Peptides against a protein of PDB entry 4KTY. Designs and how they scored, part 45

Target 1, 266 residues: chain A of PDB entry 4KTY
Amino acid sequence: YVLNDIGVIFYGEVNDIKTRSWSYGQFEDGILDTCLYVMDRAQMDLSGRGNPIKVSRVGSAMVNAKDDEGVLVGSWDNIYAYGVPPSAWTGSVDILLEYRSSENPVRYGQCWVFAGVFNTFLRCLGIPARIVTNYFSAHDNDANLQMDIFLEEDGNVNSKLTKDSVWNYHCWNEAWMTRPDLPVGFGGWQAVDSTPQENSDGMYRCGPASVQAIKHGHVCFQFDAPFVFAEVNSDLIYITAKKDGTHVVENVDATHIGKLIVTKQI

## One batch from the design tools (peptide; made by RFdiffusion4, then SolubleMPNN)

Design b1_p12_3_s2 (from b1_p12_3 with S1D E5Q S11T)
Fold by OpenDDE base, seed 1:
Structure b1_p12_3_s2 (fold): chain B 266 residues (1-266), chain A 12 residues (1-12)
Amino acid sequence: as target 1 above (266 residues)
Amino acid sequence: DLPNQYKLPFTY
């Protein structure tokens, strides 16, 4: 989880799982220096750089360009003008070295690019890390732990009434660490995500969230456990918006989100 | 195939 410099990322659809090779390159020249530079750009206090909780949270923020001119600019519009299409990247090295050289965010990434670069960052700094892929990954936009699907009276979906959405797949990272800030038993794998999805206490970042806590439905612990929980466990709530302004729950689907979670063993 | 993400449409 630290020494392996090449990996496999799962993507595609739950019924058509595909893999992509990714070179982490954590031992390549200039990569460690770049990771340190990232923490410098974050103005991270030196006293916190030995704390994997703080490091992973800072990394979550800084691997994306939002808020702080971090490493990668995300784009999902399939145009990718003025940069490199996300699919053109084959590893973290070129991205990190470009960032270090230009001192400007690198264009462009999507989830696997963010996860790949973040994985390199974590491993460079001695934090065991892996990439996790979630199929039918929910994006809860209003922090209510459910996917709200609004229906018109004719039964058609009204996509304008909610910003909740579901990715065909999404991948993030899990980092191994102790969590002395949490109750006993919630150390180990922590979900962290550098793909800019939601604001977390002022910045686009996510985690570390205890995988064990989330697995047992405990979302009250820092950081961002509700969001991560929702990504894998949200119920679909079908709501009819009546003409009189009332809402009626038509159906609940507890099986749609998080159909498969995959990670490579190292 | 490209690994690009996309949002799934909701249906009922």
Scores: peptide ipSAE 0.672, ipTM 0.961, DockQ to the pose 0.903
Fold by OpenDDE base, seed 4:
Structure b1_p12_3_s2 (fold): chain B 266 residues (1-266), chain A 12 residues (1-12)
Amino acid sequence: as target 1 above (266 residues)
Amino acid sequence: DLPNQYKLPFTY
């Protein structure tokens, strides 16, 4: 996980799984120095730089440009006039070196670009890391662990009444570490995500969230376990908004989200 | 076949 500098990222749809190669380049000249620079820009204290919990959390914040002038600017509107289209990137090296040189956020990324750069960051710092792809990945926008789908009285979906959404796919990272701050058994793989999706205690960041905790439905543990849980296991709640302002639950679909989670074993 | 993400529309 640490020594492999080339990876495969799964994308597309669950019924049409595709793969993309990604060069992490954690051993290339200037990359480790850039990762250290990222932590410097984050004003991370020296005492925390040896703690994978703190490092991965800072990394999740700094790989995206929001809040702190971090590495990558996300764009999902298919307009990339002021930078490089996300699909043009083939690895982390060019992005990280551009960031180090310009000292400004690099445009543009989407989930696999964020995950690729974040994977390089983690591996550079000696943290075993991998990329995970989730198909039908939920984005819970209001932190209620469910996807709220509002229907008009005629049964048509009203997309204006909720900010909840589902990605065709989303990818994030898992980092291997002990979690002395959690009960025994919740160490190991931790979900961390640098794609800016939701604010977590003041910053666009996510994790580390114990994968074991999430698998067993324990969302009470730091950090951001509810959000990660919702990404892979939220129910779709179909709600009819009545003219009188009342809401009626029409249906619940517990099988729509997280249809497939893929990661490289070795 | 770009790797770009997109939001899936909800239907009922």
Scores: peptide ipSAE 0.665, ipTM 0.961, DockQ to the pose 0.893
Fold by OpenDDE base, seed 5:
Structure b1_p12_3_s2 (fold): chain B 266 residues (1-266), chain A 12 residues (1-12)
Amino acid sequence: as target 1 above (266 residues)
Amino acid sequence: DLPNQYKLPFTY
């Protein structure tokens, strides 16, 4: 989880799983220096740089460009006119070195690019890390742990009211660390995500969220456990929005989200 | 195949 410099990222569809090779290159020249530079740009105190909780949280913020001119700019509109298409990247090294050289965010990434770069960052700093792929991955927009799908009276989805969404797949990272800030038993793998999805206490970042806590429904534990929980376990709530403004729950689907979660073990 | 993500449409 630290020494492997080449990985496999799972993507595609749940019924048509595909893999992409990714070169992490955490031992390549300039990469460690770039990771240190990232923490410098985050104005991270030296005293915190030895704490994997702080490092992973800062990394989740800084690998994306939002808020702090971090490493990567995301693009999901299939328009990449001012940079490199996400699919053109084959590893973290070129991205990180470009960031270090230009001192400007690199364009463009999607989840696997963010996860790949973040994995390099974590491993480079000695934090065991892996990439996790979730198929039918929910994006809870309002932190209520459910996918609220609003329907018109005719049964069509009201796109204006429906803010929550579901990715065909999404990938993030898990980092191994102790969690002395949490009750006993909630150390180990922690979900962290650098793909800019939601604002977390002032910045686009996510985690570390205890995988064990989430697994047992303890979403009250820092950081961002509700969001990560929703990604893998939220129910779809179909709500009819009546013309008079009232809402009626028509159906609940507890099987749609998080149909498969996979990760490379080695 | 491209690894690009996309949002799934909701249907009912």
Scores: peptide ipSAE 0.687, ipTM 0.963, DockQ to the pose 0.893
Fold by OpenDDE base, seed 2:
Structure b1_p12_3_s2 (fold): chain B 266 residues (1-266), chain A 12 residues (1-12)
Amino acid sequence: as target 1 above (266 residues)
Amino acid sequence: DLPNQYKLPFTY
């Protein structure tokens, strides 16, 4: 989980799984220096740089450009006019070296690019890390642990009221660490995500969230456990908004989200 | 195939 500098990222559809090679390049010249530079740009205290909890949380913030002029600018509009299309990247090295050289955010990334760069960052700093792909990955917009799908009376989706969404797939990282800030048993793999999705205490970041906590429904544990839980386990709630302002639940689908979660075995 | 991700439409 640290020594392998080439990986495989799963993408595509749940019934048509695809793989993409990704070069992490954590041992390439200048990459470790760039990872240290990232922490410098984050103004991270030296005392925290040995703490994987703090490092992974800072990394989740800094690998995306939001808030802090971090490494990657995300784009999902299929235009990519002022940079490199996300699909053109083959590894982390070019991205990180460009960031170090230009000292400006690199354009553009999507989830697997964020996850790839973040994986390099974690491994460079001695944190065991892997990329996880979740098919039918929920994006809970209002932190209520469910996907609220509002319907018109004719059964069509009301796009104005429906703010929650689902990715065909989404990639994030799991980092191995102890969690002395949590009860015994919630160390080990921690979900961390550098793709900018939701604000977490003032910044676009996510995690570390204990995988064991998520697995057992303990969403009260720091950090961002509710959001990660929703990504893999939220129910779809189909709601008809009546003209009188009342809401009627038409259906609940507890099987739609998180149909498959996969990671490469190391 | 491009690895680009996208939001799935909801259907009822």
Scores: peptide ipSAE 0.686, ipTM 0.963, DockQ to the pose 0.910

Design b1_p12_3_s3 (from b1_p12_3 with S1D E5Q K7A)
Fold by OpenDDE base, seed 1:
Structure b1_p12_3_s3 (fold): chain B 266 residues (1-266), chain A 12 residues (1-12)
Amino acid sequence: as target 1 above (266 residues)
Amino acid sequence: DLPNQYALPFSY
């Protein structure tokens, strides 16, 4: 989880799982220097640079360009003007070296690109890390731990009444560390995500969230456990919006989200 | 065939 410089990223759909090779290149010339530069750009105190909790949280913020002129600009509009399409990248090295050279965000990425670059960052700094793929990955936009699906009185979906969405798949990272800031048993793998999805205490970042805590329904622990929990375990709530403004729950689907979670173990 | 993400439509 630290020494492997080439990985496999799972993508596609549950019924059509696909894999993509990704070169992390954490040992390539200039990459460690670039990771240090990223922390410099984040204005991270030297005292925190040895703490994997702080480093992973800073990394989750800095691998995306939002808020802080970080590494990657995300794009999901299928235009990709003024940059490189996300699918054209084959590894982290070119992205990180371009960032270091230009000192400007690199265009463009989607989840697997963010996860790939973030994985390099973590591994460069000695943090064991892996990429995780979640199929039917929820994006809870209003922090209520559910996917709100609004229906008109005729039963048609009204997509404008909610910003909640479900990705066909989403990738994030898990980083291995102790969590002395949490109760005993919640160390180990921590979910961290550099894809800019939600604001966390003023910045687009996510984690570290204890995987063990989330698995046991403990979402009260820092950082961003509710969001990560929702990604993998949100219920779909079908709500009829009545003309009088009242909402009626028509159905609940507890099986739709998080159909499959995959990570490379070899 | 591309690894691009997309939002799944909801239906009921």
Scores: peptide ipSAE 0.606, ipTM 0.954, DockQ to the pose 0.894
Fold by OpenDDE base, seed 5:
Structure b1_p12_3_s3 (fold): chain B 266 residues (1-266), chain A 12 residues (1-12)
Amino acid sequence: as target 1 above (266 residues)
Amino acid sequence: DLPNQYALPFSY
């Protein structure tokens, strides 16, 4: 999880799983220096740089460009005219070295690019890390642990009221660490996500969230456990918005989200 | 095939 510099990222659809190779290149020249530079840009204290909890949280913020002029600019509108299309990247090295050289965010990334670069960052700093792919991955925008789908009285989705969304797939990272800040048993794999999805206490970042805590429904544990829980476990709540402004729950679907979660073992 | 992710449409 630290020594392997080539990985496989799962993508596509739950019924048509595809794989993409990704070169992490954590041992290539300039990469460690760039990771240190990233922490410098984050103004991270030297004392915190040895703490995987702090490092992974800072990394989740800094691998995306939002808030802090971090590494990658996300783009999901299929317009990549001012940079490199996300699919053109084959590894982390070119991205990180460009960031270090230009000192400006690199365009563009989507989830697997963010996860790939973040994986390099974590591994480079000695944190065991892997990429996780979740198919039918929920994006809960109000941290209520459910997907609120608003319907017009005619049954059509009200896109203006419906703010939550579901990715065909989403990639994030799991980082291995102890969690002395949590009760015993909630160390090990921690979900961390650098794809800018939601604001977490002032910045677009996510985690570390204890996988074990989430597995046991402990969403009260720092950091961002409700969001990660929702990504894999949210119910779809279909709500009819009446003309008088009242809402009626029409249906609940507990099977739609998190249909498959996969990760490479080596 | 492109690895681009997208939001799934909702339907009821």
Scores: peptide ipSAE 0.631, ipTM 0.957, DockQ to the pose 0.889
Fold by OpenDDE base, seed 4:
Structure b1_p12_3_s3 (fold): chain B 266 residues (1-266), chain A 12 residues (1-12)
Amino acid sequence: as target 1 above (266 residues)
Amino acid sequence: DLPNQYALPFSY
């Protein structure tokens, strides 16, 4: 999980699983220096740079450009006029070297690009890391652990009221570390995500969240466990918004989200 | 065939 410089990213749909090669290039010239530069830009104290909890959290913030002029600008509108389409990237090296040379955010990325660059960052710093893909991945925008789908009285989805969304797939990273800040047993793999999705205590970042805690429904532990839990296990709540302003729950679907979670083993 | 993400439409 540290030595492999080429990986495979799963994408597509649950019924049409596809793979994409990604070159992490953690041993390429200038890449480690760029990772150190990223931590410098984050103004990270030297004393914290040896702590994988702090490093992974800072990395989750800095791999995206939001808040701090970090590495990558995300774009999901299929318009990439001022940069490189996300699909054109084949690895982390070009992105990181461009960031280092220009000292400006690189355009553009989507989840697998963020995850690829973040995986390089973690591995460069000696943190075992892997990419995880979740099909039917929920994006809870209001931190209620539900996908609130608002319906008109005729049964059509009210897109104005429905703020939550479900990705065909989403990928993030898992980083291996001890968690002395958590109860015994919640170390090991920690979910971390650099794709800018939600604000976490003032910044677009996510994790580290204990995978073991999430698997057992313990969402009270830092960091961002509720959000990660919702990505893989939120219920769809279909709500009819009536003309009088009242809401009626029409249905609950507990099977739609997180249909398949895959990661490559050694 | 592109790896691009997209939001799945909801239906009831």
Scores: peptide ipSAE 0.616, ipTM 0.955, DockQ to the pose 0.880
Fold by OpenDDE base, seed 3:
Structure b1_p12_3_s3 (fold): chain B 266 residues (1-266), chain A 12 residues (1-12)
Amino acid sequence: as target 1 above (266 residues)
Amino acid sequence: DLPNQYALPFSY
């Protein structure tokens, strides 16, 4: 989880799983220096740089460009003017070296690019890390742990009221660390996500969230456990928005989200 | 096939 510099990222659809090779390149010249530079740009105290909890949280913020002029600019509109299409990247090295040289965010990434670069960052700093792919990955927009799908009286989806969304797939990272800030048993793999999805206490970041805690339904533990839990386990709530402003729950689907979670064992 | 991710459409 630290020594391998080439990986496989799972993507596509749950019924048509695809793989993409990704070069992490954590041992390439200039990459460690760039990772240190990233922490410098984050103004991270030296005393915190040996703490994987702090490092992974800072990394989740800094691998995306939002808030802090971090590494990658995301784009999902299928128009990649002024940069490189996300699919053109084959590894982390070119992205990180471009960031270091230009000192400006690199365009563009989507989830697997964010996860790939973040994986390099973690491994460079001695944190065991892997990429996880979740098919039918929920994005809870209002922090209520459910997907609220609003319907018109005719049964059509009200796109204006429906703020939550579901990715066909989403990639994030798991980082191995002890969690002395949590109860015994909630160390080990921690979910961290650098794809800018939701604001977490002032900036776009996510984790570390204890995988064990989430598996046991504990969402009260820092950081961002509710959001990660929702990504893999939220219910779809179909709500009819009446003309008088009242809401009626039409249906609940507890099987739609998190149909498959996969990771490469290396 | 491109690895691009997208939001799934909702339907009831």
Scores: peptide ipSAE 0.630, ipTM 0.957, DockQ to the pose 0.888

Design b1_p12_3_s4 (from b1_p12_3 with S1D E5Q K7E)
Fold by OpenDDE base, seed 5:
Structure b1_p12_3_s4 (fold): chain B 266 residues (1-266), chain A 12 residues (1-12)
Amino acid sequence: as target 1 above (266 residues)
Amino acid sequence: DLPNQYELPFSY
């Protein structure tokens, strides 16, 4: 395994794949200190700091600002007042150093920024990590492993009833580790995600979820396997909400979500 | 077009 300090992040559309260079800078001055500071802010016990399961889970929480005044504030409203637009960042170093200096969350990030910073955090702490991009990535809001799309009788989406959503693309991380807390065979790559999407047992965090477990349908394994499974394998369930309050399933699309998952293999 | 966005089917 080779740790690169410069990477490529995939984005765009499934039929128009684009790439962005990202400087991880895990060896730059002050970055290791900042990663340690992040764990200090999380009040992580020293005994846990050598455990990649705990470190990656804490990192997934702390790279986003929610709950714990972590590193990055997300914004998707195209109004980036009082901060830096997500597209202006070119690497992790400036973000992490600003966080360390100001001791306040840095504005602003979106998925690739979260993934980039999280990748730096993991690699800096000696955890092999890579960024994964999923095109048509589902965001399951209620952990039912489906994208429930509610329609009016005229066929338009009922936005009040429809809580689930789909990203055109989404970036998260995979971290390499053993999983002694899981049955044999479910170590290796673990999905972890610092983009604040869902609350996981009290914090906006995600993973580590065993890629092997998810691949074999073992969504009961910690952590957040149902959510990660849904990101890549949810069915779209089209439900017509009738005026009388009844719901009718009109169609099921099992092909829309997770059409392409791309990562730089190392 | 770097920013990602939530998308939903607009019709059935």
Scores: peptide ipSAE 0.066, ipTM 0.769, DockQ to the pose 0.651
Fold by OpenDDE base, seed 1:
Parts: sequence; structure tokens; C-alpha cells
Structure b1_p12_3_s4 (fold): chain B 266 residues (1-266), chain A 12 residues (1-12)
Amino acid sequence: as target 1 above (266 residues)
Amino acid sequence: DLPNQYELPFSY
């Protein structure tokens, strides 16, 4: 989880699982220095750099370019004219070294690129980390722990009434640490995500969220547990928007989201 | 076979 400098990332669809090799390169020249530079750009206090809770949260914010001119600019519109297509990257090293050299965000990434770079960052700093892939991954935009699907009276979906969405797949990281700030038993693997999806107390960041807490339905603990819970366990709520402005729940599907969660064992 | 993400459409 720390020493392995090459990994496998799962992607694709639940019925057509694919793998991509990713070189983390956490021991290559200049990579540790770049990780320190990232924390410097975040203006992170030296005293906090030994705390994996703080480091993983800062890394979650800084691996994406939003808010703070962090490492990677995301793009999902299939237009990559001002940079490198996400699929062209094969590892973290070129991205991190470009960031260090240019001192500007690197274009472009999607979830596996963010997760790959974030994994390097965590491992460089001695935090055990792995990448997790979730198929049918929900993006709960209004923090209600459900996917709201609005139907017109004729039964057609009205996508304008909600910002909730579902990815074919999404990947994030799990980082191993103790959580003295949480009740006993909620240490261990913590979900952290550097893909810019939602604002968390002023910045696009996510986690660390206790995997054990989420697994047992405890979403009241810091950080961002409701969002991570929703990614893997949201119910689809089909709601008819009546012409008179009233809403009627037509159906609930509790099996659609989080159909498969995959991670490499080592 | 690109690893690019895409949003799944909702249907009922």
C-alpha cells in the first residue's frame, strides 16, 4: 500500500470490467519534493503535515485545481484542446513534475487520473492508500442521500429538475489511518476523493470519511460521510412532477446504485 | 475502450 509503485485501476462498466495500469512513481526523483510543494501551495502548517487526517484532506483539495490552483484540471466534455486528454496519461510522475515545473494546474484529468495522482501523493507521504472503483456511482448534488429522478406527467424524465447524476463508474481513494477524532472502531480505511464533485465546507474536497462508519450507516461523522454514502448506496426516487407543482413518488429502486465496488488487495 | 467516464441517463 506504500511501497508498490505500479498499480491497476478498474474502469468500464459493471458487465464489462476493464483494467488500466498506472505508474505511481512515488520514489522517482522530484516526486517527494513536488508533494511537499503541493502542501506549501496549500499553505499547510508544518505541524499538520504529520497528521494523516489533515494531509489527506489537504491532498483531496489540492490534487484538483479548483479553489487553489491545485494539480489537475478536470474535463468531462471530450474537449481537450488546451492540454493532454485524460486517457493519454499513464502515471503520476509526468503530471506531478509538470505541475512543479510550470507552477500551474495540469490539463486534463478524470476520476482515475485524480485517483492515481492522489494515490502517489498519499504514498509519498507514508500514508497507505489504494484506489477504489464504484460502478453505478451516484453524485448526490443536494445532499439528501437519494437520487431524485423527476418525471413529467407523461412519464418522460425531466433532467432539468435535478442536478443528481450517476456515473458509469467512479473511482476515489482509501487511506489507512487512525481516527482519534471519531468513536473507537472507525479508524482504518478512510474514503478520500480528489475528483472535484462537491463543495465541502468551502472547497472542492472529500474526506477522510470512515469506511467502517459508512458501512454501518453512520453518516454523522466528519468528513463528508453523507456524500460518500450516497455514492454507493443512494436509492433512486422516481417523482412525478405534477402540473399543479405537487410531487408524487412513483417508485423507489434501492438496487441501482453501487452495483459493484472493486479495489486491488495490495 | 477508453477509460473516460460518462453519466448514465435516467429512465423509467
Scores: peptide ipSAE 0.625, ipTM 0.957, DockQ to the pose 0.899
Fold by OpenDDE base, seed 3:
Structure b1_p12_3_s4 (fold): chain B 266 residues (1-266), chain A 12 residues (1-12)
Amino acid sequence: as target 1 above (266 residues)
Amino acid sequence: DLPNQYELPFSY
């Protein structure tokens, strides 16, 4: 989880699973220096740089450009006029070296690019890490652990009221660490996500969230466990918004989200 | 076979 510098990322759809090679390059010249530079840009105290909890949380914030001029600018509109299309990247090295050289965010990334760069960052700093792919990945925008789908009276989706969304797939990272800040048994793999999805206590970041805690339905633990839980296990709530302002729950689908979660071992 | 993400449309 630290020594392998080439990986495979799963993407596509549940019925058409695809793989993409990614070069992490954590041992390449200048990469460790760049990871240290990232922590410098985050103004991270030296005392915290040996703490994987703090490092992974800072990394989740800094691998995306939001808030802090971090590494990558995300784009999902299929227009990449001012940079490199996300699909053109083959590894982390070029991205990190460009960031170090230019001292400006690199354009552009999507989830697998964020996850690839973040994986390099974690491994460079001695944190065992892997990429996880979730198909039918929920994005809970309201922090209520469910997908609220609002329908017009004619049955069509009300796009204005419906703020939650579902990705065909989404990638994030799992980092291995102890969690002395959590109850016994919730160490091990921690979900961390550098793709800018939701604001977490003032910054676009996510995790570390205990995978074991989430698997057991414990979402009360730091950090961002509710959001990660929702990504893999939220219910779809279909709600008809009546003209009189009342809401009626039409249906609940507990099977739509998190149809498959895949990760490569080592 | 681009790896690009996209949002799935909802339907009822």
Scores: peptide ipSAE 0.650, ipTM 0.960, DockQ to the pose 0.897
Fold by OpenDDE base, seed 4:
Structure b1_p12_3_s4 (fold): chain B 266 residues (1-266), chain A 12 residues (1-12)
Amino acid sequence: as target 1 above (266 residues)
Amino acid sequence: DLPNQYELPFSY
């Protein structure tokens, strides 16, 4: 069990790594009650609340506001007029208490805010958890395990056709649990992500995905292993879209994504 | 110096 209520989140770029303190506050008054309230809002069956697989998956969905009026609204457009800028948050407590009080999603978060709140949620419920930062983090939005970069015939990137993207960095969580639903050896750390990126079987959620499975290229296991694999190991595929509608692969870069993954040991 | 995420542009 991780007893630290203050953590460090890595951000920035791989060649300019920066750190930010985050107060998880899992022992603060009202925080555990709020985490239970989150599961109530999710209409989670009581029988599942003792299962870290179900709890982490529900938490992944509920820490973001999409689909279910969960905790945090994400914003990446640099316009935060109707709430608090993501950079203004220093910990999970204010966010969770505001959610409990208002019973409405809190504005706004980005990846480290989602990860911070989710880390509090997991720890409150007795699940060992940590935040992971991935630099050059891919966002595969068509589930093909690659970054499709479309080029005009002149070599310029076609931003209209190119839908996949790469974050300078992205944060998610790893939660420690057994995985009796998976083969032996794929328990331990499980990747879970509450930042709303892609739909997973009807909801914006991600995981738990076995870190061991992902490290060994086993993407066939539930949940969302292909997406997490793509975040850290996607190839960049440069494709020229010809005027006649044909596509030509110009180059493949297998070294661009996942240049550095940083996490703290328990 | 903000921790805000941003998308990296592609180039070829």
Scores: peptide ipSAE 0.616, ipTM 0.956, DockQ to the pose 0.895

